# Designs tried in a protein design run: peptides against a protein of PDB entry 6FRK. Part 304

Target 1, 411 residues: chain A of PDB entry 6FRK
Amino acid sequence: NEEVLNAMLKEVCTALLEADVNIKLVKQLRENVKSAIDLEEMASGLNKRKMIQHAVFKELVKLVDPGVKAWTPTKGKQNVIMFVGLQGSGKTTTCSKLAYYYQRKGWKTCLICADTFRAGAFDQLKQNATKARIPFYGSYTEMDPVIIASEGVEKFKNENFEIIIVDTSGRHKQEDSLFEEMLQVANAIQPDNIVYVMDASIGQACEAQAKAFKDKVDVASVIVTKLDGHAKGGGALSAVAATKSPIIFIGTGEHIDDFEPFKTQPFISKLLGMGDIEGLIDKVNELKLDDNEALIEKLKHGQFTLRDMYEQFQNIMKMGPFSQILGMIPGFGTDFMSKGNEQESMARLKKLMTIMDSMNDQELDSTDGAKVFSKQPGRIQRVARGSGVSTRDVQELLTQYTKFAQMVKKM

## One batch from the design tools (peptide; made by RFdiffusion4, then SolubleMPNN)

Design b2_p29_5_s4 (from b2_p29_5, 19 letters changed)
Fold by OpenDDE base, seed 5:
Structure b2_p29_5_s4 (fold): chain B 411 residues (1-411), chain A 29 residues (1-29)
Amino acid sequence: as target 1 above (411 residues)
Amino acid sequence: EKEEEEEKKRLELGIKLLLEKRKEEAKKK
């Protein structure tokens, strides 16, 4: 039994190391998992693999939890958010993504460029801000980042902005001069939150970099970028451990909407291999999410109906922040979110549900709903008339359903 | 309780969708 446990833990440890998880954290996790597994329960013929996967997952969840509540902005107040991080971390792009995220939620948001070191930093921020219709401040002539940050924060406070994001200079190396400049800016503007931006692709270097920032400035939040690439994001665990600060958002691409609030469990599932994800699905099933067991079983069999999609939309509507959940649904993520605020996204989802409310049980419960409509085009016209929408809107819904159902058939 | 149940449901959806994304990435390799 101990040999089997050690072999399986070796596979998991290898997968975590291949995910850029710090060697010290992997060793500690291995010990914690060994201590959490009752060897007597393993002897009783329970699926040893599932028990180990459960224990590993539970310990990884603890590693991404710093034990500190994430800072949240207060509505109707001026919230100053200072960004810090290395050059090339995606800091400037992430400032624009965060500003756009809050603007789409109905916050009065603005951007300040206090990066005087990088040529074209202000032009880059201005381009991104203008494209997103976000108010911005900066200077082409002022070289002191403290003056720019102070003037910009004062201006936007006086104009009753609720979210004031300050982008600072990034450096290629850990230079003491950079950290002193960051400290001077922080002391001048007195930010409500300091966000460390980290590139997930730097792997094992994440710990040392994150620690160097935390030792000099009061980092309270982490944002991890470039999680769309080959980086599995294991370096994020090192950043949480070093900063003792929660990951609040992740960057999942280059587009301004390729930005989502951090979710522990999807992130851990991405770190673990495909075989570990099966164990996570089994664990999610063990958590008696009774309402979704039937859906999970259908998905495992490559079955997905328009009714199953409708039920998922109802669940999404109940779960709150719409941007976090739609970005997860294949074929609904980027294009559905790119064109509107959270309220518009919810209105679109409600419109799709209203279209489905005009469908009959044969259409809703078909394992190939799109083919039912393609064989009898008169159904599209009936549904369009019943829901007060165009035939094009019904065809767009069926196209989205078909993309998702094809993905489920590939599962 | 209700917040934990909503968080659990968010988790299930997240896991399903990550599985799909990984299968697509594995087919592109």
Scores: peptide ipSAE 0.000, ipTM 0.217, DockQ to the pose 0.026; fails the geometry check
Fold by OpenDDE base, seed 4:
Structure b2_p29_5_s4 (fold): chain B 411 residues (1-411), chain A 29 residues (1-29)
Amino acid sequence: as target 1 above (411 residues)
Amino acid sequence: EKEEEEEKKRLELGIKLLLEKRKEEAKKK
């Protein structure tokens, strides 16, 4: 049994190293997995592979969890977000992606270009911001990034912007002058969040770079870029370990929409590879979580009802404040995380459940709930009246359900 | 097909995590 465990751990460790996971983290993970596996339970005929995969997965989840809650912007307040990172990290592009993300979520968002070092930085930001219809600030004449950042933040605070993103200068190398400039900007604007942007493609250099930034600037969040193509993202684990800061978003391509909230699980699954996900799903099925097995089986058959969605919302509510986990469920993450804090997300779930409480069994148990409502619009009005909401709120629920059910039908 | 299967796997995995965290929180109570 120990030989089999050691062989499988060697394969996993090799795969993690090939995914640019730092060798120290891989060694620590190996020891943590060994300590977490009961060899006697492995002897009892449990699928050894599934047990090891589960233990590996659990320890990887811990490696991406810094034990610190991710900063989230407060609705109706001025939230100053300062971006830091090397040149070529995708920092400037990521500023625009984040601004566009919040704008699409109904936040009053703006961009400030405090990069005075790079020729054409302001033109690039202006071009990106204009295409996305995001308000921007910068200067062609002011050379002090502190002045630009301060003036831009003051301007947008006075205009009641909710999300104020400040892009800073990036260098090709870690230079003391860059860190001094970043500190001066941070001291002047007093950001609510400092986001370190890291390129996943730098592989083993991720730890040293992330540490150098954290040692100089109070990094509170990480964004990992270039998780498209061959980058498995193991460097992201190094960034979390070095910064003690959560990954909040990932860049998944060149388009402004190629940007998503960080999801621990899809990330770890991509890191391990698709074959490890199946073994993990099978392990959940072995845990006899009866209510969820029935759901997973329905999902495998492309069946998803409004009742199934209601039961999932009940499960989520029973679990408590899981804003991070809601973000991990396809169809829920983008729309549920957008409306603010954990309490607001719970209030939104409760509102959706209250709407569904006014639905009948035919509506709840239909494999095409959206079509039931579309065929008989009077049902929407009945449900709206019964739940004390607008017909628009019911339509928004049905749109969310349809989006989820379409994902399930493609399964 | 491949993208749809990746979306499937992401969903199943998201559900799994929810269950695991629930189990961990239930052990802390």
Scores: peptide ipSAE 0.000, ipTM 0.227, DockQ to the pose 0.016; fails the geometry check
Fold by OpenDDE base, seed 2:
Structure b2_p29_5_s4 (fold): chain B 411 residues (1-411), chain A 29 residues (1-29)
Amino acid sequence: as target 1 above (411 residues)
Amino acid sequence: EKEEEEEKKRLELGIKLLLEKRKEEAKKK
């Protein structure tokens, strides 16, 4: 039993190391998992693999949770958010993504470029801000970032902006002069939140970089960038451990919309790989979700209609950044996450909804909608003509619905 | 069977996370 446990823990530890999780954290996790597993319960024929996966998942969740509540902006107040991080971390792009995120939520948001070190920093910020229609401030002539940050913050405070984002200079290496400059800027503008931006692709360097920033500047939040690539995000655990600060957002691409609120469970599932769905389910079962009793009752009775699917698509569209949630829904994960940005996924959902808008109540409310269409193929042609799509597009929708309905019937 | 059970479990999880996020958004309104 101990040999089996040690072998499985070795595989998990290897996978975590390959995911850029810091070696110290992996060792600590291994010890914590060993201490959390009752070897006697494992002897009783319980699925040893499942128990280990659950214990690993639980300990990874603890590593992502610093035990500190994330700072949140206060509506109707002036919230100053200072960004810090190395050059190439995606800091400037992330400032624009965060500004756009709050603007889309109805916050009066602005951007300040206090990066005087990088030639063209202000032009880049101005270009991004202008494309997103975000108000911006910066200077081509002022070389002191403290002056630019102070003037910009004062200006936007006087104009009653709610979210004031300050981008600072990054450097290619840890330099004392950079940390002194960041501290001077922080002291001058008195930020409500300091966000450390970290590139997930830097692997084992994440801990040392995050620690160096936290030791010099009061980092209160972390944003992890470049999670769209081969970066499994293990460096995010190192950043949380070093900064003792929560991850608040993740960057999932280069587009301004490739930005989402951090979610612990989807992140840990992605870190461990597709096999740890069970640990996610148990964690979500521990969440006392006051169930939309009506949906859960329908699911418990194995009833799922095309209308129920339509309502779920409406719900997904209302929730905003849903790439992670779609990735967790069977039949949406691989095809929706791998082949498009969030806008393309939303366009696909809208297309599916437009097809369903051409269906009648008998088709929408049938407990076996696919069988209604299979018995009368003329319905497919009617819906295709009504929605301006091919008969193939309608058949693909019905195939997706059938997959969902079969899963629900087995629930 | 195992793949179908994993697919079922992913669906349950996705639905629960959707419901939680709805509640969080409803509390902010």
Scores: peptide ipSAE 0.000, ipTM 0.250, DockQ to the pose 0.020; fails the geometry check
Fold by OpenDDE base, seed 1:
Structure b2_p29_5_s4 (fold): chain B 411 residues (1-411), chain A 29 residues (1-29)
Amino acid sequence: as target 1 above (411 residues)
Amino acid sequence: EKEEEEEKKRLELGIKLLLEKRKEEAKKK
């Protein structure tokens, strides 16, 4: 029994290390899981795999909980939010995403660019803010970030803004001069919250980076970026452990809407490769699905057409990081989401949609679209010619549709 | 059977999310 437990824990530890979880946290998790597992219950014929998975899940949930309540802005007050983090962490983009999130919630939100070190930082912020219709402040001539931050905060306080977001210089390295600048800015503007922005793709370096920021600046919140379909997110655990601060949001892609409140259960489920079924359910429950009644009703009746699949592909393309959403759709698992980047996955979907654009209404609206094509093979050749693809590409699409339609019929 | 039920739940969920984002975009027009 102990050998079986140790073998299964070794597989889980390997998967967590492959997910960029820090080696110290993986060791601690292994010890905590081993202490939490009743070996006698494992002997009673309980599914040993499920028991270990549940114990691992519980211990991972504890690792993302710092035991500190997340700061939340107060309605009708002036809330100053200072952003800190390395250059390339997605900090500037995340400022715009957070501003847009609060603006959509009916908060009077603005952005301040206090990054004087990076050439074009203010132009980038201005472009993002203008696209989102968010008020912004910055300077092309002032080189002191303290002056820019102070003037911008004062201006937007006088204009009764509720959410005042200050972007700072990130630099490429952990430099003492960067931390001194961040402290000077923080002392001048007296922020209500300091948000550390971390790139999840830096893997094992997340702990050392997050610690270096927390040791110099009073980080109160964490935002993890680049949690797209390729970033395994294990660095988020390291950020919480090092900063002792909650993750408040995650950045899931490049679009301004690719930003969501952090949820522990979905994040851990995704980290374990269990699929983000719960995060999917929660996202589905948060979005009022009134027009989904017709599709849900079709699915309950085991009806799924090529048009229904096309509409799903359109919706996935609108959903942001396509790689995350396809992996959630049965039959579009890891094999359809081959090792290619998000752009390659989007290109594949766009190719499938282009094939379906060459189909007629009879083919698209058939409850057995694959049978329509199998009865008249000339349809495959017509669609292939119309879309500029091979007959094999059309047959692969029909095979994918058939797999999906079979799963819907089992629903 | 249990894998098919989990696949079924993932499908229902994937489809639900797809339809929701379409509604949020339609409200922004």
Scores: peptide ipSAE 0.006, ipTM 0.252, DockQ to the pose 0.023; fails the geometry check

Design b2_p29_6_s1 (from b2_p29_6, 21 letters changed)
Fold by OpenDDE base, seed 2:
Structure b2_p29_6_s1 (fold): chain B 411 residues (1-411), chain A 29 residues (1-29)
Amino acid sequence: as target 1 above (411 residues)
Amino acid sequence: PLSDVELLMLLAGLKATLEERKKREEKEK
């Protein structure tokens, strides 16, 4: 029993190390899991694998929980959020993502560029802010980040902004001058929250970097970026351990919408390759698919129309990137769809929808759409002409529909 | 790669499973 436990723990430890979890944390987790597993309960015929997985999961949840409640902005107040992090961490992009997230939730949000070190920092922020229609402040002439940050915060406080995000200079190296500048900015603007932005792709370096920031500035929150499939996110555990600060958001891609609130359970499930069933559930629920009680009732009765398929395609297109959806399914890693395959899949869905836009209500609402077209082949030619596609493309759509309808009947 | 078809089916199946869970949780209350 102990040999089996040690073998399974070795596999888990290897997987965690391959996920960029810090070696010290993996060692500690291994000892904690060993102490939490009752070997006597394992002797009773309980599924040893499930017990080990559950123990590992619990210990990983503890590693992600700093024991401190995450800071949350107060509605109707002026909340100053200062961003800190290395150059290339995605800090500037993440400022825009966070601003956009709050703006979409009905917060009066703005951005301040206090990065005077990097040429074009203000232009980059301005471009991102303008695309998202977020108010911004910065200077092309002022070289003191303290002055820019102070003036910008004062301006947006006077304009009754609720979320005031301050982007600071990032450097390639941990330079004392950077930390002094960050401390001067923090002292001048008195932020309600200091967010450390960490790139997940830096792997084992996450601990040392996060610690260097925490030792110099009062980091209260962490955002992990570049969780776009290649970075397994184990560095996030190192950041939490080093900063003693909660992860509040994760960046999952390059788009402004590739940003989500951090959830412990889904993250650990994904880290272990178990998928994010809860996040998939939440994304499916966010689609307000509840408005389609009629569709669910039809699906329960094994009824599936071309209109039902069209609505499902619309729903999938609203869920965002297919790679993110697949990465939430257990056993499907984020690597399962390359970025190239995602655009192709979305283009294919749009093509199928364009074909269906040329169908009539009788064709769309038929419980046997394929049979309607098979009985009257002239319908295929009409739809093909109307959508600017070949008759073969329409037949391929009908073949896909038939496969779907057969699977729904088996559900 | 999961076909668009297989992905849709996974989503539809997940939704159905979720609604059954919600209905069970509402009956247990």
Scores: peptide ipSAE 0.017, ipTM 0.414, DockQ to the pose 0.055
Fold by OpenDDE base, seed 4:
Structure b2_p29_6_s1 (fold): chain B 411 residues (1-411), chain A 29 residues (1-29)
Amino acid sequence: as target 1 above (411 residues)
Amino acid sequence: PLSDVELLMLLAGLKATLEERKKREEKEK
């Protein structure tokens, strides 16, 4: 039994190392799991794998809990949030995502670009902010980030902004000059929260980087970016351990809405390859897919129309990147849809929707849409011409619809 | 890659699971 336990723990430790979990944390986890497992209970014929997975899950949950409550903004106050992190961490993009998140929640939110080091930093922030209709401040001429940050914070405080996000300079490497600049900015603006932005893909370097930031500035929150890639997020555990600060949000892509509040349970489930059913549920709820009571009632009666399929394709396209959706399903690895396959899948859905845009209400609302087209083949030719596709493409759509409608009738 | 049909089935299955979960949460209240 001890040999079996050690073999299974070796597999789990290997998987955690492949997920970029720090070697020290993996060793500690292994010893904690060994101490938490009752070997006698495992001898009684219980599912040893399930017990080990549960013990590993429980110990990973402890590793992402810094024992400190996350800072939250106070409504009706001016909350200054300073961002820190390396260049390429996604810091500037994450500032815009956080601003957009709070704006959508009804907060009076603004952005300040205090990144004077990177050419085009202000233009990038301005572009993102303008697209999201977020007020912004910065300078093309001022080179002192302390001046820009101070002036911007004062301006937006005077205008009664509730969320004031300050983007700072990043560097490609940890440099003393970067840390001095960050400290000077922090001292000048007196932020209510300092957010460290970390790229999940840097793997074993996460600990050393996170520690270097925490040793120089009072990091109170962590945001992990690039969790849409091959990075399983194991570096996030290292960041929490080093900063002793909670992860508050995760960046899940390049779009401004590819940003979500951090949840411990879903994150650990994803890290272990168990999927994120809860996050998938939340995404489905955010889309108000449940507001289509009419669709649910039709599905219960085994009714499914081409319009119902069109609405589902719209809903799927609103869920964001398919790779993220699939990565939330147990047994679908993050690699199941390469970024290439996702773009092709989205292009395919858009093509199918374009074909359906050329259909009339009688065709779309028929409970037997395939039969409507089969009875009058001239409809296929009309739709094909209207959508600029082949008659074969329309027939393929109708074949897919028929397969789906048959599945709905069996439900 | 999931076929469009498989993806729709997945969404339908998720919706059903959500409704079952809501009904459980309402019964636990």
Scores: peptide ipSAE 0.016, ipTM 0.411, DockQ to the pose 0.055
Fold by OpenDDE base, seed 3:
Structure b2_p29_6_s1 (fold): chain B 411 residues (1-411), chain A 29 residues (1-29)
Amino acid sequence: as target 1 above (411 residues)
Amino acid sequence: PLSDVELLMLLAGLKATLEERKKREEKEK
């Protein structure tokens, strides 16, 4: 039993290391799991694998819990949120995502660009803020981030903003000058929350980076970015351990909507490659797809039309980037859709939908859409011309539809 | 509401389709 336990723990430890979990945390987890497993209960015929998985899961849940309640903004108050992090961490993008998140929740939200170090930082923030219709402040002429941050905070306080997000300068490396600037900004604006933005893709460097920020500024929250990529998010455990601060949100792509509240259970499930069924269910429920009763009833009868496929593509597009959705499916790790392929995958879905937009109701509503086209090949040519695609592209769509319809028939 | 299983199957089928397309495009490069 101990040999089996040690073998399984070795596999789990390897998987956690491959997930960018810090080697110290993996060692500690291994010891904690060993101490938590009753070998006598393992002898009683319980599924040893399930017990070990549960023990590992429980210990990972503890590692993402700093034992500190996450800061939450107060309604009707002026909440100042300062962002800190390295250049390339996704900090500026994350400021916009957080602002948009709160705006969509009915908070009076604004953005301040106090990044004077990076050329075009203010233009980038302005572009993002304008697209999201978020009020913003910054300067093209002021070079002191303390002045910009102070003036911007004062302006938006006077205008009764509830969420005031301050983006600060990031450097390519941890520099004393960066930390001094962050401290000066923090002292001037006295933020209610300091958010450290960490790139999950830096792997084993997450601990050292997170510690360096926490040692200089009072980091109270962590946001982990780039969890849409090959980063399995194990660095998030290191950030929590180093900052002793909760993860409040995760960035899951490049779109402004690719941002979600951190949930421990789904995150650990994803980290272990179990998928995020719960997050998938939540996202599906948020879509208010109540009108899908007719689709469910068709699916129960093994019926699937091109229209049903079109509606599913619309639903997937409403759920956000396809990579995130796929990363929620058990056994389908995030590795399948590299970040660069999200836009391409969405463009592919849009292309397929554009082809279907050139189909008629008879073609869309046929329980055997592929057979309708096979019986009258002139339909393929019509649809191809109408959608500006090749006849091959239409045939590929019909092949895809046939695969879906076959899958539905197996359900 | 699509059952979790139905949704997962639809998404898995979409995934498989996108995988095959990605593999074709990677071979054409």
Scores: peptide ipSAE 0.021, ipTM 0.419, DockQ to the pose 0.030
Fold by OpenDDE base, seed 5:
Structure b2_p29_6_s1 (fold): chain B 411 residues (1-411), chain A 29 residues (1-29)
Amino acid sequence: as target 1 above (411 residues)
Amino acid sequence: PLSDVELLMLLAGLKATLEERKKREEKEK
């Protein structure tokens, strides 16, 4: 029984190392799991594998819990949130995602760009903020991040903003000058929360980076980014261990909506390859598919139009990356869609939608859209010209639609 | 790899299953 336990623990430890979990944490977890398993209960138990998985799950849950309550903004107050992190961590994008999250929750939210090191930082923030209709502040001429941050915070406090997010300079390397600048900004604006943004894809470097930030600045919260890729998120455990700060959100893609509150149970389930049924349910429920009673009723009657297909493509695009949706389904491993295949799939969906944007209401709302086009081939040529595609591309769309409509009729 | 169409069907089927579960849970209350 001990040999079987040691063999299974070796497989789990290998899988955790492949998931970018730090070697020290994996060793500690192995010892804790071995101590938590009663070998006598395991000898009598029919399912040794499930017992080990459950023990591993419990110990991983403890590793993501720092024992510190997460900071939360206070309604009706001015809450200053300072972002810190390396260049390429997704910090600037994450500022916009967090601002948009709070705006959608009915908070008066704004963004400040105090990144003076990158010439394009303010333009990037401005573009993201404008697209999301979030008020922003920054300068093209001021080079002191302390001045920009102070002026921006004062302005938005005077305008009674509730959430004031400050983006700071990110550098490629941990330099003392970067930490000094961050401390000067923090001292000037007196943030209510300092958020460290970490890229999950840096693997074993997560511990050293997270520790270096915590040793220099008062990190109170962690956000983990790039969990849409091959990164299983094991580096998040290293960030919590090093910072002693809770993970508050995760970034799950490139879209402004690819951002969710951190949940321990779903995260550990995904890390172990068990899927995230709860997160799938939440994402399916966040799609106000309830407003699609009309679609469900049509599907029940075996009716499916090109417009119904267009609306479903819009819904899929709102759910974010397909790899994440599939990775939430038990038995679909994270490897099912490479990052390249996902961008290609999204580009394909956008192309199909652009073809449908050139269709008329009679074509879109027909219960037999393919037959409308087959009866009048001139419609295919019109749609092809209107969307800038070949007649073959329109025929391929109609072929896909026909296959779908036939499946709906069999449901 | 599931085609975009098969993925759509999977999502529609998942929704129908979730709505049926919700209706069962509401009847058990």
Scores: peptide ipSAE 0.017, ipTM 0.407, DockQ to the pose 0.056

